Peptides against a protein of PDB entry 1MQS. Designs and how they scored, part 55

Target 1, 223 residues: chain A of PDB entry 1MQS
Amino acid sequence: ILKMLFLNKDLNNNDNITTITDDIFNQQEIIWKVLILDIKSTATISSVLRVNDLLKAGITVHSLIKQDRSPLPDVPAIYFVSPTKENIDIIVNDLKSDKYSEFYINFTSSLPRNLLEDLAQQVSITGKSDKIKQVYDQYLDFIVTEPELFSLEISNAYLTLNDPKTTEEEITGLCANIADGLFNTVLTINSIPIIRAAKGGPAEIIAEKLGTKLRDFVINTNS

## One batch from the design tools (peptide; aimed at target 1 Y139)

Design b2_p27_5_s2 (made by RFdiffusion4, then SolubleMPNN; from b2_p27_5, 15 letters changed)
Fold by OpenDDE base, seed 2:
Structure b2_p27_5_s2 (fold): chain B 223 residues (1-223), chain A 27 residues (1-27)
Amino acid sequence: as target 1 above (223 residues)
Amino acid sequence: MKVKLNVKYSFNKNGEIIEEPVEVEVT
């Protein structure tokens, strides 16, 4: 979420929200932005961030996508909304009306290909594609819990990682399984990912294993 | 542990879809 608020720039993942916002606030010129949400994303943002955090992130105003919003043609906008036809149409209308200077679109979940194509088509018609700086699809966003791990064909991973009695070998094995699951997911997207992981823990192990698998795959497919 | 997988898209001048590298974040 914070990364999104900073226009998806690289952030130090080892810091808490406060330290991240403070560091960025102190080191960089604040770019003031508008944050546009829907009901679902409002709940998400509210669960993680305080109003002060938004201000530190350079959010001048936040509004619901369905609300009447005043034009701010010199201000960039961050959309964080559900991937629906309705929201896409609203975004396109905002683009047509030059409501904001730049559009940073972040969908709260996976954007179906048909909706992506619809967005692209509508944007093309406007002739203002240059104003859309990015479209992010949050294809996967989960805390490692049993249900989500099951979807990756991984069982009991949460307990294994959080159990102080878990051996290094067990952790390594679990990380391998997670990496395998992620690998399979990435393959379905047909893209070589940029992998970022926290250092010094299971996340790094997963990242390394995933990276290795991806490299091996690329080598094998090019051979 | 948290896992995020984000796909980034952009549009060229003709409005054609450009798919950027997927981002995987494990924290």
Scores: peptide ipSAE 0.327, ipTM 0.867, DockQ to the pose 0.306
OpenDDE base, seeds 1, 3, 4, 5: peptide ipSAE 0.322, 0.312, 0.124, 0.129; ipTM 0.865, 0.860, 0.662, 0.676

Design b2_p27_5_s3 (made by RFdiffusion4, then SolubleMPNN; from b2_p27_5, 15 letters changed; failed a check: too like the target's own chain)
Amino acid sequence: MIVNLDVLYSFDKNGNIIKTPVKVKFN

Design b2_p27_5_s4 (made by RFdiffusion4, then SolubleMPNN; from b2_p27_5, 14 letters changed)
Fold by OpenDDE base, seed 2:
Structure b2_p27_5_s4 (fold): chain B 223 residues (1-223), chain A 27 residues (1-27)
Amino acid sequence: as target 1 above (223 residues)
Amino acid sequence: MTVKLPVNYSFDKNGNIIETPVEVEVS
């Protein structure tokens, strides 16, 4: 799951999620992206990761695949969903509408060959195959249930992020909260990360807010 | 027991499926 959140890049082998996220946060440039889930994968993610883990992984927003989602054409998207015809059709529709800049598709279990071929055919018709960066099935047929990871915080964050009627002001507010979280993380680890943000979306807003907070902090500490 | 090795799929401009084996570290 963590590998998926970092666009399937190689991760250092560590059994502690917090240590892994901290190490990655300190060593790598953060790429801001959107996480698209379904009901099953939401349960999986919530059982394994905390809200702060998603933030450290550069997840600016996450939403359900069946919900109305605002277009973010300059922002890459990670799909983590069940391998169904319905989800494939939605992903293809998102591709057609240029909803995101890049598509990293991860299925929760094995993708049948017929569905893979269907996806390939539909993507070919769109002429946007270059936007599909990867399709991977992770074979996650189990949920690691740790009650402590099912915090009200994750649920609240999810509800706030996934409101289809979210206004621009609400998005701005959410970005501010994310920036605050990242700022606190930076202070905790005592290391300033290199942040790369896509332009024209929440990622840029977060990057700007975080930058301002860091600058203000440096000024106040040097004074 | 047939073990399916993980693969990463992508598509070319003609809709052909490109398969790339994923390196798995065996502990």
Scores: peptide ipSAE 0.250, ipTM 0.756, DockQ to the pose 0.182
OpenDDE base, seeds 1, 3, 4, 5: peptide ipSAE 0.226, 0.219, 0.213, 0.312; ipTM 0.719, 0.742, 0.723, 0.782; seed 5 fails the geometry check

Design b2_p27_6 (made by RFdiffusion4)
Pose (drawn by RFdiffusion4):
Structure b2_p27_6 (pose): chain A 223 residues (1-223), chain P 27 residues (1-27)
Amino acid sequence: as target 1 above (223 residues)
Amino acid sequence: DSYDDVLNKFENFRNEKLNDIKNNINN
């Protein structure tokens, strides 16, 4: 999360510290930025970061994508928002409106090509595609409550999975989401683990789903 | 052409992020 608030800085280069000392913060000399969150993404930040931490990272203000936000045409913006048609539209609207000097679009989970092309088509007919400095799938779609306790924030799962009423489609979709939440965690750990799961029920489906996802990830690296 | 340029730009950004993740797993 912090690396993102630094425009995904230090990326594409060297450094292995963990929570930047102030003397180094003065090495790059950092400027204030607007931070745009949405309902879901605010729940993720406010769980691990205090307001003081945000300022210390150069974040002047933070507001939801849906609020009426007064313009700051000369101030950078970092969007950390859900990969939704609704949000993408607003980024396009803000981009046109010239609400901010720059855009650093960061997606909470992962943006589908479906919506990447959408955002891209809309931005293309603006004379301002140049202002979008970066677009990143951050893979932080979970909440870390205690130091080692996390949640996918998918309430009422045992019910949805065992309710006879539930479709054989709603179940597949739910497992697919849980498979993604795990995938989002695994990528954060930066370790491709061995999947072990109890057979017979949802855990297996999710295991095999996550298995396939992690399999392709390992492939679409080297070959 | 403008659409293709914008789309390639955005794809490149995402690729950079994926490469970063992959490099961190390799290390």

Design b2_p27_6_s1 (made by RFdiffusion4, then SolubleMPNN; from b2_p27_6, 20 letters changed)
Fold by OpenDDE base, seed 2:
Structure b2_p27_6_s1 (fold): chain B 223 residues (1-223), chain A 27 residues (1-27)
Amino acid sequence: as target 1 above (223 residues)
Amino acid sequence: SKFEEVLKKLEESIQKQNDYIAKLIKN
C-alpha cells in the first residue's frame, strides 16, 4: 500500500540496509497526490495507515470515489478501488473531465478480463490514455472492522511486502501473521466473510491461510 | 487500433506488477 502511495516507483536497489521504508520517506521531493477510495478500500487503508501516514506519503486529500470531488487538474490521483464496472465508469468519467493530471489506478483485487477490455475501450474513446500512468490489480482487499488491532503490525507488513529485498519466507511469514489477525477479527465480528483474493501474490497467500483457518474453525465449532 | 493499443498498455502495466510480485515470492 505504501508503495502504491508513492506511485509504485521502483526503489533503486541501493544495497544499504536502510529499510525500503526509510528510503521511501527520505525522498527529498514530496509529490502531493489525491487518494480515491471506495468503502472496501477505506477499511483496508484504515487498518494499516493513520491519517498522518497518508500525509507523510504526500496524500493531500482522500475521498470516496462516489463522492462529488472537485477537479484538481494539476494533481495526480491514486485510485485504490474495487474492480467493478461502476468504479471503472467513474474513473473514465474523471478522465474525461480532466479531474486530475495523472491517473494511477490500483484495483484491490484481480481485474477480470471483461472489465479490463471495457476500461481499455472507454479510455481509447477519450483519447486521453496518456494520462493513465499505471493500472495495477491484486492488492490486498480485506475489510477489518477493528483496524486498531492491525495498525502497527500491518503497516510494517505492507512495507515489507512491497520491498523487493524481502524473501519468500519473510513474505509467507508476514502473510501468516496477517491472516491470523484477520481471523481473529472475523471471530470477533461473528461473521464469516467471503474471501476474495487476487491470484499470484501476497493476497492469495493470505486468503489461502485465512480460508484454511476459517474452515478449520467452522469444522471444530460444529463438531 | 486505438483500442488495441490501450489494451496492450494496460496489460503490460498489470503484467509488470505481477512479475514484480512473482519475483518477491520467489525470493
Scores: peptide ipSAE 0.558, ipTM 0.919, DockQ to the pose 0.462
OpenDDE base, seeds 1, 3, 4, 5: peptide ipSAE 0.538, 0.550, 0.535, 0.551; ipTM 0.917, 0.917, 0.910, 0.913; seeds 1, 5 fail the geometry check

Design b2_p27_6_s2 (made by RFdiffusion4, then SolubleMPNN; from b2_p27_6, 16 letters changed)
Fold by OpenDDE base, seed 2:
Structure b2_p27_6_s2 (fold): chain B 223 residues (1-223), chain A 27 residues (1-27)
Amino acid sequence: as target 1 above (223 residues)
Amino acid sequence: DKFKEVLDKLENDINNQNKAIQNNILS
């Protein structure tokens, strides 16, 4: 998430920095940006970052994608939203209206082929494809009902997941911890979620681990 | 074709990102 807020630029690790958070924030020039979220991504962001963290990342304004937003044609925008037809249409409309100077689009999960083609088609019609700087997907897509419960752990996880020096073992370990936390949350709220995750990323690992835990739990409780 | 050009650009971004994620996981 932090890497996303820094326009997915490469981050260098400094051996003199004790925390990954400090490393990320200290090595990047602050570019002021707008952050556009939806309900799901808002929950995700809130579980990891605070307002001060957003400010440190150069986020001047953050708003919901469905809200009326004032044009800021000289300001780059980061979209962190679900891969839906509705969101794509809104993004394209924002592009048509020159709402922002640059568009960095990050989908919370995998973008289906049909929606990718739809996005490409609509963008091509606008003639403003140059303003689309990035399109990424398969970010972690989970909602924590009690964000404070996972704030520290998830924050560390996201920072580590965006560090290119992180090993497979470290990723696996972090995903396991996240899955454990999510599992505990599910038990707390007494509601079994439908798990959706993109393939090939940390989200898939988390989903698999969480799914296994939930299945085991259901089996054990029904036995 | 503008559509193809845009589509290729988007696909490349997504693919590159996914590869980076995979490499990070497999590193």
Scores: peptide ipSAE 0.503, ipTM 0.905, DockQ to the pose 0.437
OpenDDE base, seeds 1, 3, 4, 5: peptide ipSAE 0.496, 0.463, 0.490, 0.454; ipTM 0.901, 0.884, 0.902, 0.873; seed 5 fails the geometry check

Design b2_p27_6_s3 (made by RFdiffusion4, then SolubleMPNN; from b2_p27_6, 18 letters changed)
Fold by OpenDDE base, seed 1:
Structure b2_p27_6_s3 (fold): chain B 223 residues (1-223), chain A 27 residues (1-27)
Amino acid sequence: as target 1 above (223 residues)
Amino acid sequence: SKFEEVLNKLEESIKKQQKAIANNILK
């Protein structure tokens, strides 16, 4: 998240947020930016950052993507929003209207191919692709409740997995969803986990799926 | 085409990020 706020500059993640922001604030000129969020990303960022942290990161204003926003044509914008058709359309409209000087787009999860192509198509029509500086997938599919505890916020996961009436297909589907969320979490925190799971149950299935996803990701990205 | 150019740009951006993440995981 801090990298995103600093336009995805490489930062030393070994330090706490305050130390990082202070160092940057003191060592270089702050680039003031606008942060555009949606409901999901607002919850996420609020769980991780304080208002003061945003200010120190150079965020002068933060707003919801669906909210009417004043144009700031001389200010770069950071979008941190869900990868949806609606959000893409809004971003493109903002681009068309020259609402901001530069566009740093960070999707909270993976951008589907069809939406990527749609974004590209719309941007190409505007002729303003140069204003788009970055498009990233942040893969934030979790809510941080504590420094070392997070939730995927999957409704009724425990009940579903422990209900004897639940079918194997339903369990498999839910396990896949959980594994996806955990995978995204791993990518977000940039740390390989040591996976521990109880044997003989859904936890083991999830662990196996997660392991496979991680292995596949490493292979695909390093090929 | 302009579409292809933009698409490639976006794909490269995403790929760059993914590679960086992968490198961090392997770190």
Scores: peptide ipSAE 0.505, ipTM 0.907, DockQ to the pose 0.654
OpenDDE base, seeds 2, 3, 4, 5: peptide ipSAE 0.502, 0.500, 0.505, 0.472; ipTM 0.904, 0.902, 0.905, 0.892

Design b2_p27_6_s4 (made by RFdiffusion4, then SolubleMPNN; from b2_p27_6, 17 letters changed)
Fold by OpenDDE base, seed 4:
Parts: sequence; C-alpha cells; structure tokens
Structure b2_p27_6_s4 (fold): chain B 223 residues (1-223), chain A 27 residues (1-27)
Amino acid sequence: as target 1 above (223 residues)
Amino acid sequence: SKFEKTLKKLENDINKQNNSIANNIKS
C-alpha cells in the first residue's frame, strides 16, 4: 500500500508504517496526489492507514470513484479500485475530461484479460495514453484489525464454516474465496508466508489452495 | 496500432510487477 501511495517506488525500510512515512516526509519533497477509492478499497485503506498517514504520503484528498469529483488537472491521481467495467469506464471518462494530470491505476485484484483489453482499447481511442503512468493489479484486499493480524472481512465466514447445515459446495466456494483473498494479500505485501493451518478442517483446505495458487503464480509468471 | 501499443504498455507494467513478486516468492 505504501508503495502504491508513493507511486510504486521501492521502499527499503522494514520499519512500521509510521516510521516510513515520517522518514519520507522529512527527507523528500512531497508530491501531492489525489486518492480515488471504491467501497472495498476504502475499507482496506482505512484499516491500514490513518488520515495523517495519508497526508504524510502526499495524499491531499481522497474520494470515492462514484462520487462527483472536482477537476484537479495539475494533480496526479492514484486509483485504488476494483477491476470492474464500471470503474474502468469512469477512469477513462476522467482521462477524457483531463480531470487529473497523471493517472496511476492500481486494481485491488487481478485484472481480467477482457477488461485489460477494454481499458487499452478505450485509452487508445482517447489519444491520452501518455497520461496513464502505471497500471498494476492484485493489490491488498483485506482489513487490518490488529498488529500483524488482518481480516478479509468475508461475511459470516466462521459461522458458515462451522454450521452443520452448510453444504460441501458452499464450504468449497467459501474456501476458494478466502484463498483468493490471502493470495492477493501475499502478492501485495511481497513476502513469502509460512502457512500454518489446523489439520482436518477448512483451514487446511484453504492452506492447500493458497499454496497451489502461489506455486502456480510463480510457475506461470517465470515461464 | 495504437491499441496494440497501449495494450503492450499496460501488460508490461503488470508483468513487471508480477515478475518481481514471483521472484521474491521463489527465492
């Protein structure tokens, strides 16, 4: 997240968020930016960063993507939103209207091929592709509840997994969703996890699915 | 084409990030 807020520059500090933001704030010129969020990403950002942290990262204003936003043509924008057709259309519309000076687009999860092509097509038609500085995907989609603890905020996950009336199909589906969320988390933090799960339950299923996703990702990316 | 150029640019950005992550995971 911090990398995203600093336009995906490498941050070499292993310190906590506060220390990193303080150091950067004190040592470097602040580039003021607008942060554009959706409902999901708002929850994520709010759980990890406080308003003061955003300010230290150079975020002067943050707004929802669906809200009416005033043009700030001299200010770069960071989008941190879900990879949906609706959001893509809004971003392209913002591009067409020169709402911001530069566009740094970060999708909260993997951008499907069809949407990538759609984005590329629409941007190419505008003739303003140069204003699109970055497009990244598979960012964080979790909420931090405690230090070193986070939640995917999947509604009633515990209840569903422990309800004897829950079908195998429902359990499998939920486990897949949890694994997807954890996978995205791993990619976002860019750290190798040690996966530990209780044996004989849904946690083990999730762990196996996550492990497979990580292995597949490594294989497919480096092939 | 303009489309292909734009698409390639976007793909490169995404792939660059993903490759970096993949390498870190592999190591």
Scores: peptide ipSAE 0.458, ipTM 0.894, DockQ to the pose 0.601
OpenDDE base, seeds 1, 2, 3, 5: peptide ipSAE 0.397, 0.417, 0.410, 0.400; ipTM 0.863, 0.870, 0.863, 0.863

Design b2_p27_7 (made by RFdiffusion4)
Pose (drawn by RFdiffusion4):
Structure b2_p27_7 (pose): chain A 223 residues (1-223), chain P 27 residues (1-27)
Amino acid sequence: as target 1 above (223 residues)
Amino acid sequence: ESETIEEKLEELNTEKHEEFLELVEEY
């Protein structure tokens, strides 16, 4: 999360520290930025970061994508928002409106090609595609409550999974989401683990789903 | 292994951004 608030700096290069000392913050000399969150993404940040931490990272203001936000045409913007048609539209609207000097679009989970092309087509007919400095799938779609306790924030799962009423489609979709939440965690750990799961029920489906996802990930790296 | 995974994620983000710019040009 902090690396993102630094425009995904230090990326594509060296350094292995973990929570930047101030003397180094003065090495790059950092400028204030607007931070745009949405409902879901605010719940992710406010769990691990205090307001003082945000300022210390160069974040002047933070507001939701849906609020009426007063313009700051000369100030950078970092969007950390959910990969939704609704949000993408507003980014396009803010981009046109010239609400901010620059855009650093950061997606909470992962943006589908479906929506990447959408955002891209809309932005193409603006004379301002140049202002979008970066678009990143961050893979931080979970909440870390305590130091080693995390949640996918998918309430009422035992019910949805065992309610006879529930479709054989609603179940597949739910497992697919849980498979993603895990995948989002696993990528954060930067370790491709061995999946072990109890057979017979949802844990297996999710295991085999996550297995396939992590399998492709390992492939679409080297070959 | 962790560094390789981190670099992969970085490459994916870079490729995602480059792909966005290429799509804008195509349109």

Design b2_p27_7_s2 (made by RFdiffusion4, then SolubleMPNN; from b2_p27_7, 14 letters changed)
Fold by OpenDDE base, seed 3:
Order: structure tokens, then C-alpha cells, then sequence
Structure b2_p27_7_s2 (fold): chain B 223 residues (1-223), chain A 27 residues (1-27)
């Protein structure tokens, strides 16, 4: 995700998001960009990054793809959205209207061949293919398929994690609540999962807390 | 292992971009 936010440039291998963003922020001229999301990708981004991380990555504005957005013809845009016909049509419309200077398109999952062809065909008609710099499909394999999707029913989690007024203590508390919910889910399904989380964000905090809970549980059950 | 995975992903993304551009030229 961070690599995407930096237009897929090679980042120095550092496991700490904060360190990466700080190093880039200090060493390179920040390219300010717009980040276009959908509901699904918003949840993904929010799970791994804070608003401050986005800012450090040069994201000045982030918006939903279905929302009306002001033209920023001199600003490059990063799309991180689901591979759907609807999203493709919106991207093409944005291209037609010269809404942004450059288009970096990242799909949240594998782009089907038919949609790739549709995108290409529509872009061809516009004559503005030069503005599309990248088309990527990111395998976020950790995004569970719909049948395995569950909600912890935690209200305003996204808002809390992304509000600059939220304290570290509040974030930590929320992460603990999420970890508790996940722990309960794991116990319900009676299977110990392999936990994978992005480093340097709330997801890591949650993963660590969950891992600790599971380890403690296993140790206590086997004694 | 993480570096290898990232490299593989990068390669795939580059290929997809290339394929897209080729398709655009075809239409």
C-alpha cells in the first residue's frame, strides 16, 4: 500500500511505516497526490494507515470515487478501487474531463480480462491514454471473500482511527477492542488462524494484541 | 521472502500496465 502511495517507486526496505515515510519526506521532494477510494478500499487503507501516514506519503486529499470531486488538473491521482464496471466507467469519465494530471490506477483485487479490455477500449476512444501511467491489480489476499466476511459492529472505527484529534490512547483502546472481537471470532470458529498484518499501523497493533491473546489462551488451555 | 514477493508483485504490475497499453493501441 505504501509503495502504491509513492507511485510504486522502490522504497528502501524498512519494516517501519513511520521510518519509511519520514525518510522519504526528508530526502525527496514530496509529490502531492489525490487518493481516490471506494468503500471497500477505504476500510483497507484505514486498517493499515493513519491520516498522518497519508499526509507523509503526499496525499493531500482523499475522496470516494462515487462522490463529486473537484477538478485538480495539475495534480496526479491514485485510484485504489475495486475492479468493477462502475468504477472503470467513473475513472474513464474522470479521464475524459481531465480531472487530474495523471492517473495511477490500482485495483484492490485481480482485474478480470473482460474489464481490462473494457477499460482499454474506453480509454482508447478518449485519446487520452498518455495520462494513464499505471494499471495495477493488487492481490490483497487478506481481504476475505464475502462468505467469510464478518462485522465486529464497532461503531465509528474508521472515524476514530482517522481523526487527527484522536489520541494514541484512544487508538490503542480501539485496537484492543478490535482484537477482542477477533479473538472471540477465532474461538467461535474453533481454529487458530495465521495472523498477517501490515506493519506500522493499527493493523499491527491489533495483530500483536490478538497474537498475545491467542498464545495466552493456548498456554492456559494446555496446562 | 518478503522481498521476493514484492518483486513478483512489481513484475506483475508492470506486465499489467504493458498489457493495458497494448490493448489501448489495438482499439
Amino acid sequence: as target 1 above (223 residues)
Amino acid sequence: ESELIQKALDKRNEELTKEFKELVKKY
Scores: peptide ipSAE 0.502, ipTM 0.888, DockQ to the pose 0.350; fails the geometry check
OpenDDE base, seeds 1, 2, 4, 5: peptide ipSAE 0.498, 0.491, 0.495, 0.492; ipTM 0.892, 0.888, 0.890, 0.877; seeds 1, 2, 4, 5 fail the geometry check

Design b2_p27_7_s3 (made by RFdiffusion4, then SolubleMPNN; from b2_p27_7, 15 letters changed)
Fold by OpenDDE base, seed 3:
Structure b2_p27_7_s3 (fold): chain B 223 residues (1-223), chain A 27 residues (1-27)
Amino acid sequence: as target 1 above (223 residues)
Amino acid sequence: ESKKIEEAINKRNEELTKEFFELIKKY
């Protein structure tokens, strides 16, 4: 998340978000940006970052994607929203209206192929593809800054997940169990982690499931 | 390990961005 807020630039790995933001803030000129969220991503951001953290990251304004937003044609925008047709249409509309100077699009989860194609097609029609700088799908609803070794003590989990003979159903089931275990652990320590997982495998599935659970939890607790 | 994960994510994101712009060229 923090990396996203800095336009996905490489950041020094540090365990403390405040330290990272302070270091960056003090070392380089801050680039002011607009952060566009939806209800789900708002919960995620709020669970990990404080308002001061956003400010230190150069977020001058944050708004919901469905809200009426004033044009800031000279300011870059970071979208961190769910991969839905509705959100894509809004992004494209914002692009058409030159609402911002640059568009950094970050989806909260995997972007389906059909939606990717739809986005590309619509953007192509606008002729303003040059304003789009990035299209990312971040399963990193939560970024773990420190590699903490956590074990759920599930027997043969690694072997099961990496055995070519394991069925998709078995993998999915195991991933769900792992996600549940992680979720329970997070609740126990009363700290919402940043989730990082390798793409294209069971780790991604686990991260997605865990992220969804955590987001749902945060939304429900803040209500 | 964290670094490896980050690298993998970065690679995927770069690929997604690339694919997006390639699709734009197709239309």
Scores: peptide ipSAE 0.509, ipTM 0.900, DockQ to the pose 0.457; fails the geometry check
OpenDDE base, seeds 1, 2, 4, 5: peptide ipSAE 0.504, 0.507, 0.501, 0.508; ipTM 0.906, 0.905, 0.904, 0.908; seeds 1, 2, 4, 5 fail the geometry check

Design b2_p27_8 (made by RFdiffusion4; failed a check: the pose's geometry)
Pose (drawn by RFdiffusion4):
Structure b2_p27_8 (pose): chain A 223 residues (1-223), chain P 27 residues (1-27)
Amino acid sequence: as target 1 above (223 residues)
Amino acid sequence: EEEEKEIEEKLNEMNEEKFEMFKELTE
């Protein structure tokens, strides 16, 4: 999360520290930025970061994508928002409206090609595609409550999975999401683990789903 | 450690390629 608040700095290069000392912060000399969150993404940040931490990272203000936000045409913007048609539209609207000097679009989970092309087509007919400095799938779609306790924030799962009423489609879709939440965690750990799961029920489906996802990930790296 | 670096690099490449594709689409 912090690396993202630094415009995904230090990326594409060296350094292995973990929570930047101030003397180094003065090495790059950082400038204030607007931080745009949405309902879901605010729940992720406010769980691990205090307001003081945000300022210390150069974040002047933070507001939801849906609020009426007064313009700051000369101030950078970092969007950390859900990969939704609704949000993408607003980013396009803000981009046109010239609400901010720059855009650093950061997606909470992962943006589908479906929507990447959408955002891209809309932005293409603006004379301002140049202002979008970066677009990143951050893979931080979970909440870390305690130091080693995390949640996918998918409430009422035991019911949805065992309710006879539930479709054989709703179940597949739910497992697919849980498979993603795990995938989002696994990528954060930066370790491709061995999947072990109890057979017979949802845990297996999710295991085999996550297995396939992690399998492709390992492939679409080297070959 | 090497595996962690490889994973980080992969994620970086994905984001770079995605952004490059975005630029190409907007052109």

Design b2_p27_8_s1 (made by RFdiffusion4, then SolubleMPNN; from b2_p27_8, 15 letters changed)
Fold by OpenDDE base, seed 2:
Structure b2_p27_8_s1 (fold): chain B 223 residues (1-223), chain A 27 residues (1-27)
Amino acid sequence: as target 1 above (223 residues)
Amino acid sequence: EKESKKIQEALEKKNKDTQEEFKKLTS
C-alpha cells in the first residue's frame, strides 16, 4: 500500500509504517497527490493507515470515486479501486475531463482481460493515454481487523456456507472466491502461511484450494 | 524467506505485465 502511495517507487523493507514514511519524507521531495477510493478500498486503507500516514505520503485529499470531485488538473491522482466496469468508466470520464494531471491506476484485485481491453479501448479513444502512468492490479482483497488477523469482508459468507438450502455448486463457488481472496492476501503481505482448517467442512475445501493456488503460483514463477 | 522473495518478485512481475499489456493495447 505504501509503495502505491509513493507511485510504486522502491521502498526500504521496514515493517513500521511510521519509520517508512519518515525515511521517505527525509529523502525525497513530497509530491502532493489525490487518492481516489471506493467503499471496499476505503475499508482496506483505513485498517492499515491513519490519516497522518496519508499526509506523510503526500496525499492531500482522498475521496470516493463515486463522489463529485473538483478538478485538480495540476495534481497527480492515485486510484485504488475495485476492477469493475463502473469504476473504469468513471476513471475514463475523469481522464476525458482532464480532472488530474496524471493517473496512477491501482486495482484492488486482478483485472480481467475483458476489462483491461475495455479500459485500453476507452483511453485510446480519448487520445490521452500518455496521462495514464500506471495500471497495476495489486492483489489486495482484505482488511486488517487486528495484528495478523485479516478479513476478506465477503458478505454473508458464514450464512451461505451454513444454510442447508445452499447447493454444492454454490458452496464450491464461494469457497473458490474465499480461496482467491486469501491467496491475494498472502501475496500482498508477502508471507507464506501455515494453512490450518477444520476437517470435513468448507474450511478444508478452502484450505486445499489455497494450497493449490500457492503451489501453482510458485511453480509458475520459477519457470 | 526465500519463498517470500519469490512472491514479491512474482507480484512485481504481474503488475509490470499488466502495465505493459495496457501500454501495448493503447499504442
Scores: peptide ipSAE 0.367, ipTM 0.848, DockQ to the pose 0.711
OpenDDE base, seeds 1, 3, 4, 5: peptide ipSAE 0.263, 0.251, 0.277, 0.276; ipTM 0.790, 0.783, 0.798, 0.797; seed 4 fails the geometry check

Design b2_p27_8_s2 (made by RFdiffusion4, then SolubleMPNN; from b2_p27_8, 10 letters changed)
Fold by OpenDDE base, seed 2:
Structure b2_p27_8_s2 (fold): chain B 223 residues (1-223), chain A 27 residues (1-27)
Amino acid sequence: as target 1 above (223 residues)
Amino acid sequence: EEESKKIEEALNKRNEEKYAEFKKLTS
């Protein structure tokens, strides 16, 4: 998240958020930026960062993507939004109207190929592709409830997994979703977890799926 | 720490590739 807010600058990850923001604030000229969010990403950022952290990161204003926003043609914008067709269309419209000077686009989860192509096609038509400085996936599909406690906020997960009427297919599907969320969490916090799970239950299934996803990701990225 | 760095590098690489592909598609 901090890397995103500082336009993908290399940050010393060994320091806490406050130390990093203070050091940058004191040592470097702050580049003021606009932060564009949606409902989902607002919840995520609000759980991880304080308002003062945003200010120290050079965020002058934050707004919802669906809100009417005033043009700031001399100010760079950071988009942190869900990978949807609707959000893509809004971003392109903002680009067409020269709403901001530069566009740093970050998606809360992986943008699928079809939407990437759609975004690229629409941007190409505008002739303003040079203003798009970033198109990244941030994989922030979790909410931080406490400093060391993360929630995927999957509705009724515990009840569903423990309901004897739940089908094996439903359990498998839910476990896959949980594993996906945990995978994104691991990537976001850049910390490899020690996976511990009770044997013979859904927890073991989740652990196995998560382990496989992590291994596959590492293997595929290193080839 | 080494594995954490690998994950970060992998993520960065993936994002760089995505942006490169985007540029290619807009060109």
Scores: peptide ipSAE 0.523, ipTM 0.900, DockQ to the pose 0.688
OpenDDE base, seeds 1, 3, 4, 5: peptide ipSAE 0.508, 0.507, 0.517, 0.522; ipTM 0.892, 0.891, 0.896, 0.898; seed 5 fails the geometry check

